# Peptides against a protein of PDB entry 1EBD, part 84

Target 1, 138 residues: chain A of PDB entry 1EBD
Amino acid sequence: KASYEGKVAAEAIAGHPSAVDYVAIPAVVFSDPECASVGYFEQQAKDEGIDVIAAKFPFAANGRALALNDTDGFLKLVVRKEDGVIIGAQIIGPNASDMIAELGLAIEAGMTAEDIALTIHAHPTLGEIAMEAAEVAL

## One batch from the design tools (peptide; made by RFdiffusion4, then SolubleMPNN)

Design b2_p22_5_s4 (from b2_p22_5, 12 letters changed)
Fold by OpenDDE base, seed 2:
Structure b2_p22_5_s4 (fold): chain B 138 residues (1-138), chain A 22 residues (1-22)
Amino acid sequence: as target 1 above (138 residues)
Amino acid sequence: SEEERRAIQRTIEQLREKIAAR
């Protein structure tokens, strides 16, 4: 994002090595439903020769989404098969613009699908969908 | 930047495809 590019520019002028990593930058479309992505899409990873698991979980199976009557869409994790590391995530659905931050953090930290699957999410929350999608990747 | 603008545009297009294929 422009704000991140501005931060990189400020670090560069301060004499710190910094680069814009467009893989780690989240993208959001504030539509109904909301759309968000960070890291690789499944097809991008395949086109680069990365063997991936694409784990998808629907909001229609999330208890909080059901309670809100807002069940359109899904969360998708893109997981590298070699080591189980999360390299991308997409969310179409309620609160996607905020929920993408958890997965952005996971990608930046080099976390695996197992790390997310073993992270206890509060019940019932929309955030549980990240845990459920991570379990699908195992 | 132009690179950011292109990356965002590609993501929007890919997101639209995902919405259609859900």
Scores: peptide ipSAE 0.106, ipTM 0.693, DockQ to the pose 0.026
Fold by OpenDDE base, seed 4:
Structure b2_p22_5_s4 (fold): chain B 138 residues (1-138), chain A 22 residues (1-22)
Amino acid sequence: as target 1 above (138 residues)
Amino acid sequence: SEEERRAIQRTIEQLREKIAAR
């Protein structure tokens, strides 16, 4: 389901780049470790009165990060409790600048944590951390 | 946004402090 919804969203964005009101603008800092964010921060959502789940998964528990000996940081999903929709994400760690695009697409498509948790990620990859964080939100 | 950039910077700083304390 998630892969189909993500594809439809990507095709819609690519087909109408001037008509896409982006809900989520990615921000990247190419530091060591890299840090990327899209959509709401946890505190920002709370300050706006949105009831959220902050689901965090560490790179120290990711098989690919361990194999790379680059385990500093985490992925955080900011999930709206009412409907399970992902409204924000932060990644600090390896490949954060590229990995944030998956979550940006998910936010723009109105996808849930369940949609990400049910998406098959290649094993072992850094990208699996998005699936693991989504499972924490369930 | 510039606000998000500042929030990211604060998060990086907090992480660096935690790493340095190990």
Scores: peptide ipSAE 0.138, ipTM 0.702, DockQ to the pose 0.021
Fold by OpenDDE base, seed 1:
Structure b2_p22_5_s4 (fold): chain B 138 residues (1-138), chain A 22 residues (1-22)
Amino acid sequence: as target 1 above (138 residues)
Amino acid sequence: SEEERRAIQRTIEQLREKIAAR
């Protein structure tokens, strides 16, 4: 947060109009399992009157998580039903703190669940769970 | 376990609060 706000301020001073979008700023808790979030939680979107799909995929069904014997948790995408745009994501499980960056990028770029579902992920990887959750949203 | 499930839920709630405080 602070570093991002500092960057936006520096860009504004340099004559490049920029705004802080707090929706695209990730939050991480280094617990066991790790927990990360970016954008909307499902209930936050609903409370704002956004019709959403909550697409959830468990690490227990991910090939890499199984191979690592670290299968606790899930990835959840919060997808706006109107246009399929990803507006939030939560990860609880292995590598959540790093994996949230892909979803932060997707949200910042205004990508859809289809965009992620059509993105080839290496096999077997933890990152495939984003693709699997995106397929659930279709 | 139910303890793990509760811990996960508490963590989600804490993240929600952090995001809402921005």
Scores: peptide ipSAE 0.225, ipTM 0.790, DockQ to the pose 0.031
Fold by OpenDDE base, seed 3:
Structure b2_p22_5_s4 (fold): chain B 138 residues (1-138), chain A 22 residues (1-22)
Amino acid sequence: as target 1 above (138 residues)
Amino acid sequence: SEEERRAIQRTIEQLREKIAAR
């Protein structure tokens, strides 16, 4: 069961109390553009010897961002290659501070890039960028 | 712009430091 494998993977990453807080707690900077992060950055994962895919999708290719004339920045997923589990996410762009919550939930649940790619997002929305970045990771 | 790219990169570095300090 993908849920059981996700739990074992989460427990293996949780080898230190500080690692649970490191993966689960979002950080936000209310700048222009907004910046948000949860879990691993790509370089942090590499420094720990985790083989990762860094999947990036730009807001300039998002239909809602174009309609709002707010297309600066991107979403990045950090995906573990071994099992496709999302271990980190960064968002720079419109509504980043709120949009990070979806990816925080996905990381806590041990979801894969495939789980996000198969989740239907309303069209056109800013949230579709998570689905688009997940498709890049496949 | 290249200036905006550098500002974004600095913000990412600051977020990394905050997360790592937890």
Scores: peptide ipSAE 0.199, ipTM 0.773, DockQ to the pose 0.030

Design b2_p22_6_s1 (from b2_p22_6, 13 letters changed)
Fold by OpenDDE base, seed 4:
Structure b2_p22_6_s1 (fold): chain B 138 residues (1-138), chain A 22 residues (1-22)
Amino acid sequence: as target 1 above (138 residues)
Amino acid sequence: SEEAAAIAETLARLREIIAARE
């Protein structure tokens, strides 16, 4: 039931004005549902020879999403198998445009799926989906 | 225009995001 390419407000970031070079630059489309990405896509990683696990968790299984009756989409983590480091994330669903920032931070900091899985997220929140996806990656 | 180009670029990225549903 999702409509991705209808009326959208879009933001594509090709660069970041900063004193440091960022590894992960987010892309966000303010559609319904919202879409956001940072870092590698699964196939992109594979094409570059990176062995990854793609851990996907649906909003339909998130308590807050259910309570809000807004359960379209998912969060996907792209995790490097060698060391468990998160190298990419995609979110399609409620509040994706804001939620992507947590994962952008994780990628820039070189965090692992375990780091996210062990981070306590407030309950019930949409943000818990990041923790759930991280647990899938373990 | 720059705006049109930015939209086109973002929509291209959106298609990549949609592909992540696989």
Scores: peptide ipSAE 0.097, ipTM 0.659, DockQ to the pose 0.029
Fold by OpenDDE base, seed 1:
Structure b2_p22_6_s1 (fold): chain B 138 residues (1-138), chain A 22 residues (1-22)
Amino acid sequence: as target 1 above (138 residues)
Amino acid sequence: SEEAAAIAETLARLREIIAARE
């Protein structure tokens, strides 16, 4: 907890907004497949001079998605290379509108890809795709 | 306003992703 608070504080000191950061406000399109995003897109980060890793994991490789026969799309994490902090996420696929909340929470807390990778996600669930994508970023 | 602009841009990018199906 203190570590995460330190990360958030460091971002604020670095010139990021001290108020509720709109970076953590999700955008959702309830299409088929659903689409959701929070924080930076990869190209947006690059345009701002942030060196990032874009870690993508497909729903086609997710056990729950396979069981549901709903495997279109992916989860993408946008991870800052310097410190491994998650600064954005996009989800296209099943339950994207709800799943984006975990990543919104992670971004708000200044969490790293490692933090997500080390968080045990139940198997088989759609949500474990976040862990899989985080592992890709490592 | 800045917040609203960011959301609008995100939605625009989402629509682009949908169109591309990447």
Scores: peptide ipSAE 0.134, ipTM 0.706, DockQ to the pose 0.024
Fold by OpenDDE base, seed 3:
Structure b2_p22_6_s1 (fold): chain B 138 residues (1-138), chain A 22 residues (1-22)
Amino acid sequence: as target 1 above (138 residues)
Amino acid sequence: SEEAAAIAETLARLREIIAARE
């Protein structure tokens, strides 16, 4: 019930933009490893008085990353504790520039960590790391 | 190379920014 109410509230907020500044605008740096971010960083949320869970999962524990011998970095989800809604994400690692889009979509739609955790990701893929990080947040 | 050094510097700064916001 709390999760449902959070989704409804997030959708209502999305319908009232104050400017062209969307929470779900990604930032990408094509470095090696790549870096990508969307929405809140953990400290930004804390500075605004939002109680958050920061859930991190390393590429070193991802099967596809291991197979590619490209295991530097991690994915971090910033999850609002009261309702489990994802409000930010950061990725440092392989394919970060493309993988950030899934999380941007999730934030824009007001999805929860549970929504991502219950979404089936192909195995073995880099994309599984989003699901793994979401499970950490539960 | 100069390009590689610039990338490394940028990456280091991004890591610091992310860590500071954690």
Scores: peptide ipSAE 0.123, ipTM 0.686, DockQ to the pose 0.025
Fold by OpenDDE base, seed 2:
Structure b2_p22_6_s1 (fold): chain B 138 residues (1-138), chain A 22 residues (1-22)
Amino acid sequence: as target 1 above (138 residues)
Amino acid sequence: SEEAAAIAETLARLREIIAARE
């Protein structure tokens, strides 16, 4: 699939005080494919001395993405190795701008990769990719 | 602002992901 990056416009939640931690605030770029992130990036976590596993699952292996013929990109979970807690997520691909909300919720709730791996997602859906990436992290 | 800085940093990293994506 053809992809492009035009003039970038960021979408993010605003209105927080300077003293607030912005880790759980999502950011979205409405490019083709869409891009979204919440929480830590892998290298960011490493730079802060957090031992993480980066679990990536491609849309090319997702049944719904295949059916839609829209398979560019992936979902990445950043998981703290010590306790399995999800501390970040990035999505590049179809419906990334909406799908990031599930991972934002997981991070805010302090959920583990196991929690998501054990959560049944409807089949076939794009959302299954979160479950698949969580399984990779186990 | 701190918010603007956080957004800019995220965008930079997102662009890196786009460039290196599979």
Scores: peptide ipSAE 0.093, ipTM 0.676, DockQ to the pose 0.027

Design b2_p22_6_s2 (from b2_p22_6, 12 letters changed)
Fold by OpenDDE base, seed 3:
Structure b2_p22_6_s2 (fold): chain B 138 residues (1-138), chain A 22 residues (1-22)
Amino acid sequence: as target 1 above (138 residues)
Amino acid sequence: SEEQKAIQETLEKLRKIIEERE
């Protein structure tokens, strides 16, 4: 797992495509704020000729983050324009290390931004930010 | 191990890339 995370990160840094088997393997940095990524970065996708939408939503606009007084950062979805499929996600902010799992699942399953947007998330929760970012991509 | 150190260094570089693209 650690080797896979390192490989994905190294390929992202070098601007090389990741193997299909590695696309949905998350990379996490337990810093303050936490940092997590899975799948493509926006520029990485563009460099490979993929037309994408980068949909970003800030924790400063999330009800639970406001209630916790922990609003630094954002969630970003990288969505392929051709079919709306989520091919990457990055999170900087509260609970990023755990929240990345939902998006890893979505990418592995080939889900679209619409699938996430239509998924009911409990209110108020940090997890709602995934739904909000997905709506931005529509 | 040296491998684990290399992985951690790569993860820190990853964090930097994400922050730069904010």
Scores: peptide ipSAE 0.040, ipTM 0.595, DockQ to the pose 0.030
Fold by OpenDDE base, seed 4:
Structure b2_p22_6_s2 (fold): chain B 138 residues (1-138), chain A 22 residues (1-22)
Amino acid sequence: as target 1 above (138 residues)
Amino acid sequence: SEEQKAIQETLEKLRKIIEERE
């Protein structure tokens, strides 16, 4: 879009049941474009001595985003280099608030970029961007 | 409008925070 607009609202999981220790707590900012994050940011991982790949894919290259005329932003995967495990993800763009859940699940389950890359996503969908970013990380 | 300016300013602040944490 020509300019970023829309009301801003921020939500994040502040707690969890005592019986569960979540690896990743998502955070969402409802804006236009939406912003969502789960797990490590790239620099956080680096600061902890984790060798990571930051794989980025733009919505401008996503077919569904083009069809919706909403192509601002990107998805970034933070992948641990030694084993390909996804340890973080950030999304700025359409449907980020909902799409972050797939990546939260992947992180919590200890999935790899390969797992996401090999998961068939319906075509054309915004969700394909996760698959595309995962392929970049391979 | 003033409202749009405030929204834009907030979005810019959020983006800076994200970039700083990355």
Scores: peptide ipSAE 0.030, ipTM 0.585, DockQ to the pose 0.028
Fold by OpenDDE base, seed 2:
Structure b2_p22_6_s2 (fold): chain B 138 residues (1-138), chain A 22 residues (1-22)
Amino acid sequence: as target 1 above (138 residues)
Amino acid sequence: SEEQKAIQETLEKLRKIIEERE
């Protein structure tokens, strides 16, 4: 029933309008389900010679998503293996356009998967999915 | 509508950017 492009509710945001393309600039599509990305994609990191862990967690396993009957999609973290630093994140699912901000902040600050895994997220919330994905990366 | 058309065009541009980054 879900379509990444079938139901568009608002204008898409591609990132910085200037020639400067910062890694921490998010891209968002306000469709149903919403899509959001910040930082590196997994393959992009690999192509640049960065050894990464791609940690994925589905909304179907998130309590709040289940309660909302909105369980399409997942959150993916791209984590650099050598030091556990988060260098990218993608979200397809409920509230992706807002939830990407937490991960953008983490990337900008140079935080690790462990930092997010140890951050208490309220229960039950969609935001718990970030913590769950971070735990997968450990 | 014209608004929906504009949104779809933006969506398509974003899709291309994402595909290029992957």
Scores: peptide ipSAE 0.040, ipTM 0.596, DockQ to the pose 0.032
Fold by OpenDDE base, seed 5:
Structure b2_p22_6_s2 (fold): chain B 138 residues (1-138), chain A 22 residues (1-22)
Amino acid sequence: as target 1 above (138 residues)
Amino acid sequence: SEEQKAIQETLEKLRKIIEERE
């Protein structure tokens, strides 16, 4: 099992004009494990009346995470149920701070869970977890 | 500012995720 320290260090969130609220602004906490988010949180979406699917996949089931002995955490996709569009993502686990970029791109481009599920990810990589979570959302 | 508030709220949500994992 991977060690979990719960160390938290808030470092950076991308800035934007105060008058403009971009959904796809990533937020990262450089903790152990790392934590990152982009777009809607599940409850945030629900509070705004968006019917969502929250698709969660654990790093414990990811081959690269196992190889690295860093299996704590998960990736969660927040998918709009109406059309399958990804509107948010949260990652807690290894390399979350970098992995969030793929999902930020997906959200900005209006991609669906199916788009991610059908995107071939190199094996074995941590990034595969995005594909796995997307499959859960289907 | 509203921007700063939004940032802090996001950080708090992230911290909550971490705490749930602990």
Scores: peptide ipSAE 0.034, ipTM 0.605, DockQ to the pose 0.026

Design b2_p22_6_s3 (from b2_p22_6, 12 letters changed)
Fold by OpenDDE base, seed 3:
Structure b2_p22_6_s3 (fold): chain B 138 residues (1-138), chain A 22 residues (1-22)
Amino acid sequence: as target 1 above (138 residues)
Amino acid sequence: SEEQRAIEETLRKLREKIEARR
């Protein structure tokens, strides 16, 4: 936490104080499939000179999505390569509007992909897809 | 597919809204 706070402070001093306050505001579109996003998109991070890993996992490989016969879409994590911190997430698929909250919390807390990968998710659930995407980023 | 293009356009619009807040 302290190291992350120091980095945030350095970015604020560099003239980007507003970027931190708005990075974890979720955006949701209740389409079919649902769309949700929080934090950086991959291209936004690249445009700001942040080296990132975009880790993508499909709902077609999620056990709960298969059981529900609702397998369209994916979860994408945008992970900063320097320290493994999650700086963005996008979900297209079942329950995306609710599932984005876990990732919003992770971004606000300065959590890493490893933190999510090591968090036990119930089986079988749609939420496991966050863990699977985090494992892709490792 | 047409569905994929619609999803991509939705994501683009979401991106623009987030950028406008920064």
Scores: peptide ipSAE 0.027, ipTM 0.550, DockQ to the pose 0.030
Fold by OpenDDE base, seed 4:
Order: C-alpha cells, then sequence, then structure tokens
Structure b2_p22_6_s3 (fold): chain B 138 residues (1-138), chain A 22 residues (1-22)
C-alpha cells in the first residue's frame, strides 16, 4: 500500500491521472445478477488518459458457477498498462457483492494483475474468476 | 444479446451513482 500510495502521489504531482481519485467506496447493487464495482471503470480511466487493459472473464467459464447453474455475467479488471497495477474492477454475477472485497483490497494495496494471477485460489470457487481475469491481463 | 445490454445498462447506472457521490 505504501509503495502504491507513493507512486500515485508522484504521478499526481507530475500532473498524471491518479487511481486514488476513483479508488472510492465499493458500490453494490443486489440485483439478479448482483452487480459490484470498485475503483475505475474502463471508460473513466480512458477519459482521464490512462492507458488500460480491460481484462474480462465470463462466469460461464468458471467451474463453480457451472456447478451452481448460475453463469450469467463476468468479471472485468481495469489494469494500468504501464505497470500492470489493478485500478478498477467490476463484477456482474453470482456473489459479486462479496467477491468485490478481494479486488478492493488488491487495488488499495497497489497489487498487479500478476499478483492475483499467481495467487492460489481454492478449486472450485467463484473467486477463481479473479485469477482467470488477471491472467487475461498478462 | 438482450442480457448483455441489460448488464451494460446496469453498469452504466452504477457508474453514474458513483460519480454523483463524488
Amino acid sequence: as target 1 above (138 residues)
Amino acid sequence: SEEQRAIEETLRKLREKIEARR
């Protein structure tokens, strides 16, 4: 977190867009499917001139979602291309309201897509979708 | 698909709510 905050502060001082501006309180909509978001949306990052990768992975390809017969939606990571740091995430699908917390933590800590991709997730879990989306960003 | 459009609309509304609170 400290290293991330230091980098973001340096970028802000240099007149570059800062992820801190959109690293806000996570938002959740308890619809069916559930919707959750934290940090930047892809278009928000683009509007600020941040070069991003939008890494998307569908629940239809997640083993736990298949087992639950609840495969609607996706997870999207918004990853800054310069350094691979995750600056936003959106989840539409099963357990989105809880799964957003992992990604909120990752964003606050200044983690990269590689950090999540290399994190072992229990199998089969919905949380594996974060790992899969992170792999897409690599 | 219609489902995809509904999801995108939900995300749009979510974005607007977040921006309105800033």
Scores: peptide ipSAE 0.030, ipTM 0.570, DockQ to the pose 0.029; fails the geometry check
Fold by OpenDDE base, seed 2:
Structure b2_p22_6_s3 (fold): chain B 138 residues (1-138), chain A 22 residues (1-22)
Amino acid sequence: as target 1 above (138 residues)
Amino acid sequence: SEEQRAIEETLRKLREKIEARR
């Protein structure tokens, strides 16, 4: 079961846009589960008039998370619909604080959801969730 | 970072709301 802090963090990242306009600066909350964000929140992108796809994949469907008995949370990608470019990502779950770096790199490099979906991730790993979420965006 | 502070502030506000529901 998620801690009280983890529950609050999950609610924040799931729905609250950052007031800060930084596409590539990560933010991390070291709670249980951990929370991490980089780039746009879905609502923030919408408020700026960007048409986006929010692609979500749960840790409960990740093989490594199951093996660790740590399946709370999800990864969300915010993808610009026009060109498939990833403009934001949020992670609530195991190792979110480290996993956000991959998505930060992807955003900074101007990568698409397809680029991530076509990137092979080792099996079974928590990192596969990025690939799975990217596939949801396609 | 400024974004880190924004998220932390949001978490604070949400904690207050959750506590108020109890």
Scores: peptide ipSAE 0.007, ipTM 0.358, DockQ to the pose 0.024
Fold by OpenDDE base, seed 5:
Structure b2_p22_6_s3 (fold): chain B 138 residues (1-138), chain A 22 residues (1-22)
Amino acid sequence: as target 1 above (138 residues)
Amino acid sequence: SEEQRAIEETLRKLREKIEARR
């Protein structure tokens, strides 16, 4: 976040137009379990009149999480119903701080839940939970 | 669970921090 905002500030000082999309900036808390978010929260989207589906998948059903004996929490995708575009994601669980990056990329690129669902993830990995949540959204 | 509620509250606070920075 600081790096992105710093870059925008530097560009502004240099006379280049730049904008900060604060919604696309990931937020992380290194608690136990870790917490991470990027883009819209479900309620935030609803408050703005966006019709969304919240697709949730638990780490308790993820093979890597089971292998690590760290199955607390879930991943939630916030998907715009109109076009299936992912507009937000929240992760509570193992490696949430790193896993949020994939979803940040997806949101920035305007990807759909289908795009994520069809992306092959290595097995077994924590990252597969994003694919599983995307499948729930379909 | 209580833990889940605490986590959700943490995420809510993060949301508010993000919005406040706009």
Scores: peptide ipSAE 0.055, ipTM 0.623, DockQ to the pose 0.033; fails the geometry check

Design b2_p22_6_s4 (from b2_p22_6, 9 letters changed)
Fold by OpenDDE base, seed 5:
Order: sequence, then structure tokens, then C-alpha cells
Structure b2_p22_6_s4 (fold): chain B 138 residues (1-138), chain A 22 residues (1-22)
Amino acid sequence: as target 1 above (138 residues)
Amino acid sequence: SEEAEAIAATLEKLREKIAERE
């Protein structure tokens, strides 16, 4: 199984040059396990008075993660209860730095948890965890 | 895992600190 390491390297990328939407800017920490975030954190949304569902799914339940023997961590979706729109996502686990891009796109496009849940993901892949977390939010 | 939750909490704290500086 993968081990946790104390090494952390942070990387942030800018959004579109015409956009001032800092919510859509991903933040990545290259550690073991990797960490990535885009949009709202759960507590951040609550502090702003947004009623949210925090849907979490563990890599330990993902078929590809099991096959890779790299199952530490989880994906969390922050979903606005009123309309089901995804407003934030956090990933701690394998390939988090790349996987966050799908969720950044979803947030920018104003997609719902249902949209992600109904999107077919290849099997077995780490990316399926986004679909699984979206199903938890339903 | 407990470690993963701790990392998530740390990321949120870091977000707050970055936002305060910007």
C-alpha cells in the first residue's frame, strides 16, 4: 500500500485571461498522496450560508485504485442542495493533480451531480470515483 | 482514513490563509 509522505510541493494554475473567477482556479499539492482542490470547500460554503451536500467516496472502493495497490484517500464533491450544482471538489489520492481537471470543467460549466453521475466513465479507471461520488450526492 | 481527513483539513486552512493574503 502507498505510504504517506511529509513532502509537499504546491502548484497553482491561472484560469482564462479574461476571467476573474478564482473559484474555478485549481490548486494542487504534489505530495504522497497527491492533493487537489477546485471551488468551494464544505466549511467555506457553510460559512457563506450555502446549504450543501458533501459527497465523499474513498479510493479504497475504486477498482482501478485497488488494482494499482494505491487506495489511500478520497474524492469529495461539494454540491449545492437547492439545485444540485457542483460548486467545489477536493481529491486526496492517486492522480489527483490530473483528475481535478474534469471537476474544474464541471464547476465552470455549472453542471450538477446528476450530470456527472450520468456521464459514462471507462472501467476500470480512477476517474470513476467522480461518478461514484456524484451518485452519493443524489 | 484519518490521515486523509487531516490532509483535507490542512488544505482548507491553507486556502483560507492564501485568500487572506490576496
Scores: peptide ipSAE 0.059, ipTM 0.660, DockQ to the pose 0.034
Fold by OpenDDE base, seed 2:
Structure b2_p22_6_s4 (fold): chain B 138 residues (1-138), chain A 22 residues (1-22)
Amino acid sequence: as target 1 above (138 residues)
Amino acid sequence: SEEAEAIAATLEKLREKIAERE
């Protein structure tokens, strides 16, 4: 966040005015399990009057997580019902701090749950959980 | 240590808060 704000400021000074968009800025807590978030939380979206689908998939159902014996937590997608666009994501579980980047990219690019669901993820990987959660949102 | 345990407890509370925002 701080580095992103610094980049925006530098670009403005260079003659390219920009605004800080906090929606696509990830937040990470390096706990055990790790926690990561980007974009809207479900309740936050509801409070702003956005009709959303919250799609949750547990690491306990992920093949790689099972193989690693690290199954605590879940991935959640917050999807706008009107057009299926992903507007938020939260991850509690193994490698959450790195895995959040895929979803940050998806949100920034305006991708839908369908886009993620149709993206082939390597098997078996923790990353498959994003695809699984996207399928839940369909 | 006692301090480490307090930090761990704080991190757990944060995890719970994130989960509750479902």
Scores: peptide ipSAE 0.019, ipTM 0.502, DockQ to the pose 0.025; fails the geometry check
Fold by OpenDDE base, seed 3:
Structure b2_p22_6_s4 (fold): chain B 138 residues (1-138), chain A 22 residues (1-22)
Amino acid sequence: as target 1 above (138 residues)
Amino acid sequence: SEEAEAIAATLEKLREKIAERE
């Protein structure tokens, strides 16, 4: 967050003012299991009057997680029903701290659940869980 | 799991408290 704000400030000083957008700033807790979040939580979106789909997929159903014997937790996508755009994501489970970056990019770029669902993810990987959760949202 | 759900709920409640303060 501080690094992002610093970059915006530097661009403004250079004559290219940018807006600070906190929507795609991740939060990470390096616990066991790891926790990561970016964008809206489900209830937060509802409180602001946004009609959303909360698409959830468990690590217990992910091939790589099974192979690693590390299957606690899930990935949740918060998807705006109007246009299918991803506006938030939460991950509790293995490698959550790194996996959140893909979803941060998706939110920043205004991608839909369909975009993620149609993106080929390597098999078997933990990252496939993002694709699986996106399919749930369709 | 029960633990994962409890953690998720705690994170969301924490967000709500921060939002109320701002």
Scores: peptide ipSAE 0.046, ipTM 0.654, DockQ to the pose 0.028
Fold by OpenDDE base, seed 1:
Structure b2_p22_6_s4 (fold): chain B 138 residues (1-138), chain A 22 residues (1-22)
Amino acid sequence: as target 1 above (138 residues)
Amino acid sequence: SEEAEAIAATLEKLREKIAERE
């Protein structure tokens, strides 16, 4: 957040208009399992009157997580029903702190669940869980 | 240590809270 705000400020000083968008600012807790979130939580979206799909996929069903013997947790995508746009994501599980970046990018770019579902992820990787969750949202 | 256990418990509660908000 601070780095992002710093970049916006620098751009403004340089005469290049820039806006701060906090929608895709990640929050991370380096617990065991790790926790990461970006954008809307499901209930938060509902409270604001946004009709959403909560697409959840467990690490227990992820091949890499199984191989690592680290299967606690899940990835959840919060997808706006109207247009399929990903508006939030939560990860509880292995390497959540790094994996959240992909979803932050997707949210910032206004990508849909279909976009992620159609993105081929390497096998076996933890990152495949994003693709799997996106498929659930379809 | 007792302190480490307390920290671990707090982190777990945070994880649970995140999960509950979904």
Scores: peptide ipSAE 0.019, ipTM 0.499, DockQ to the pose 0.025

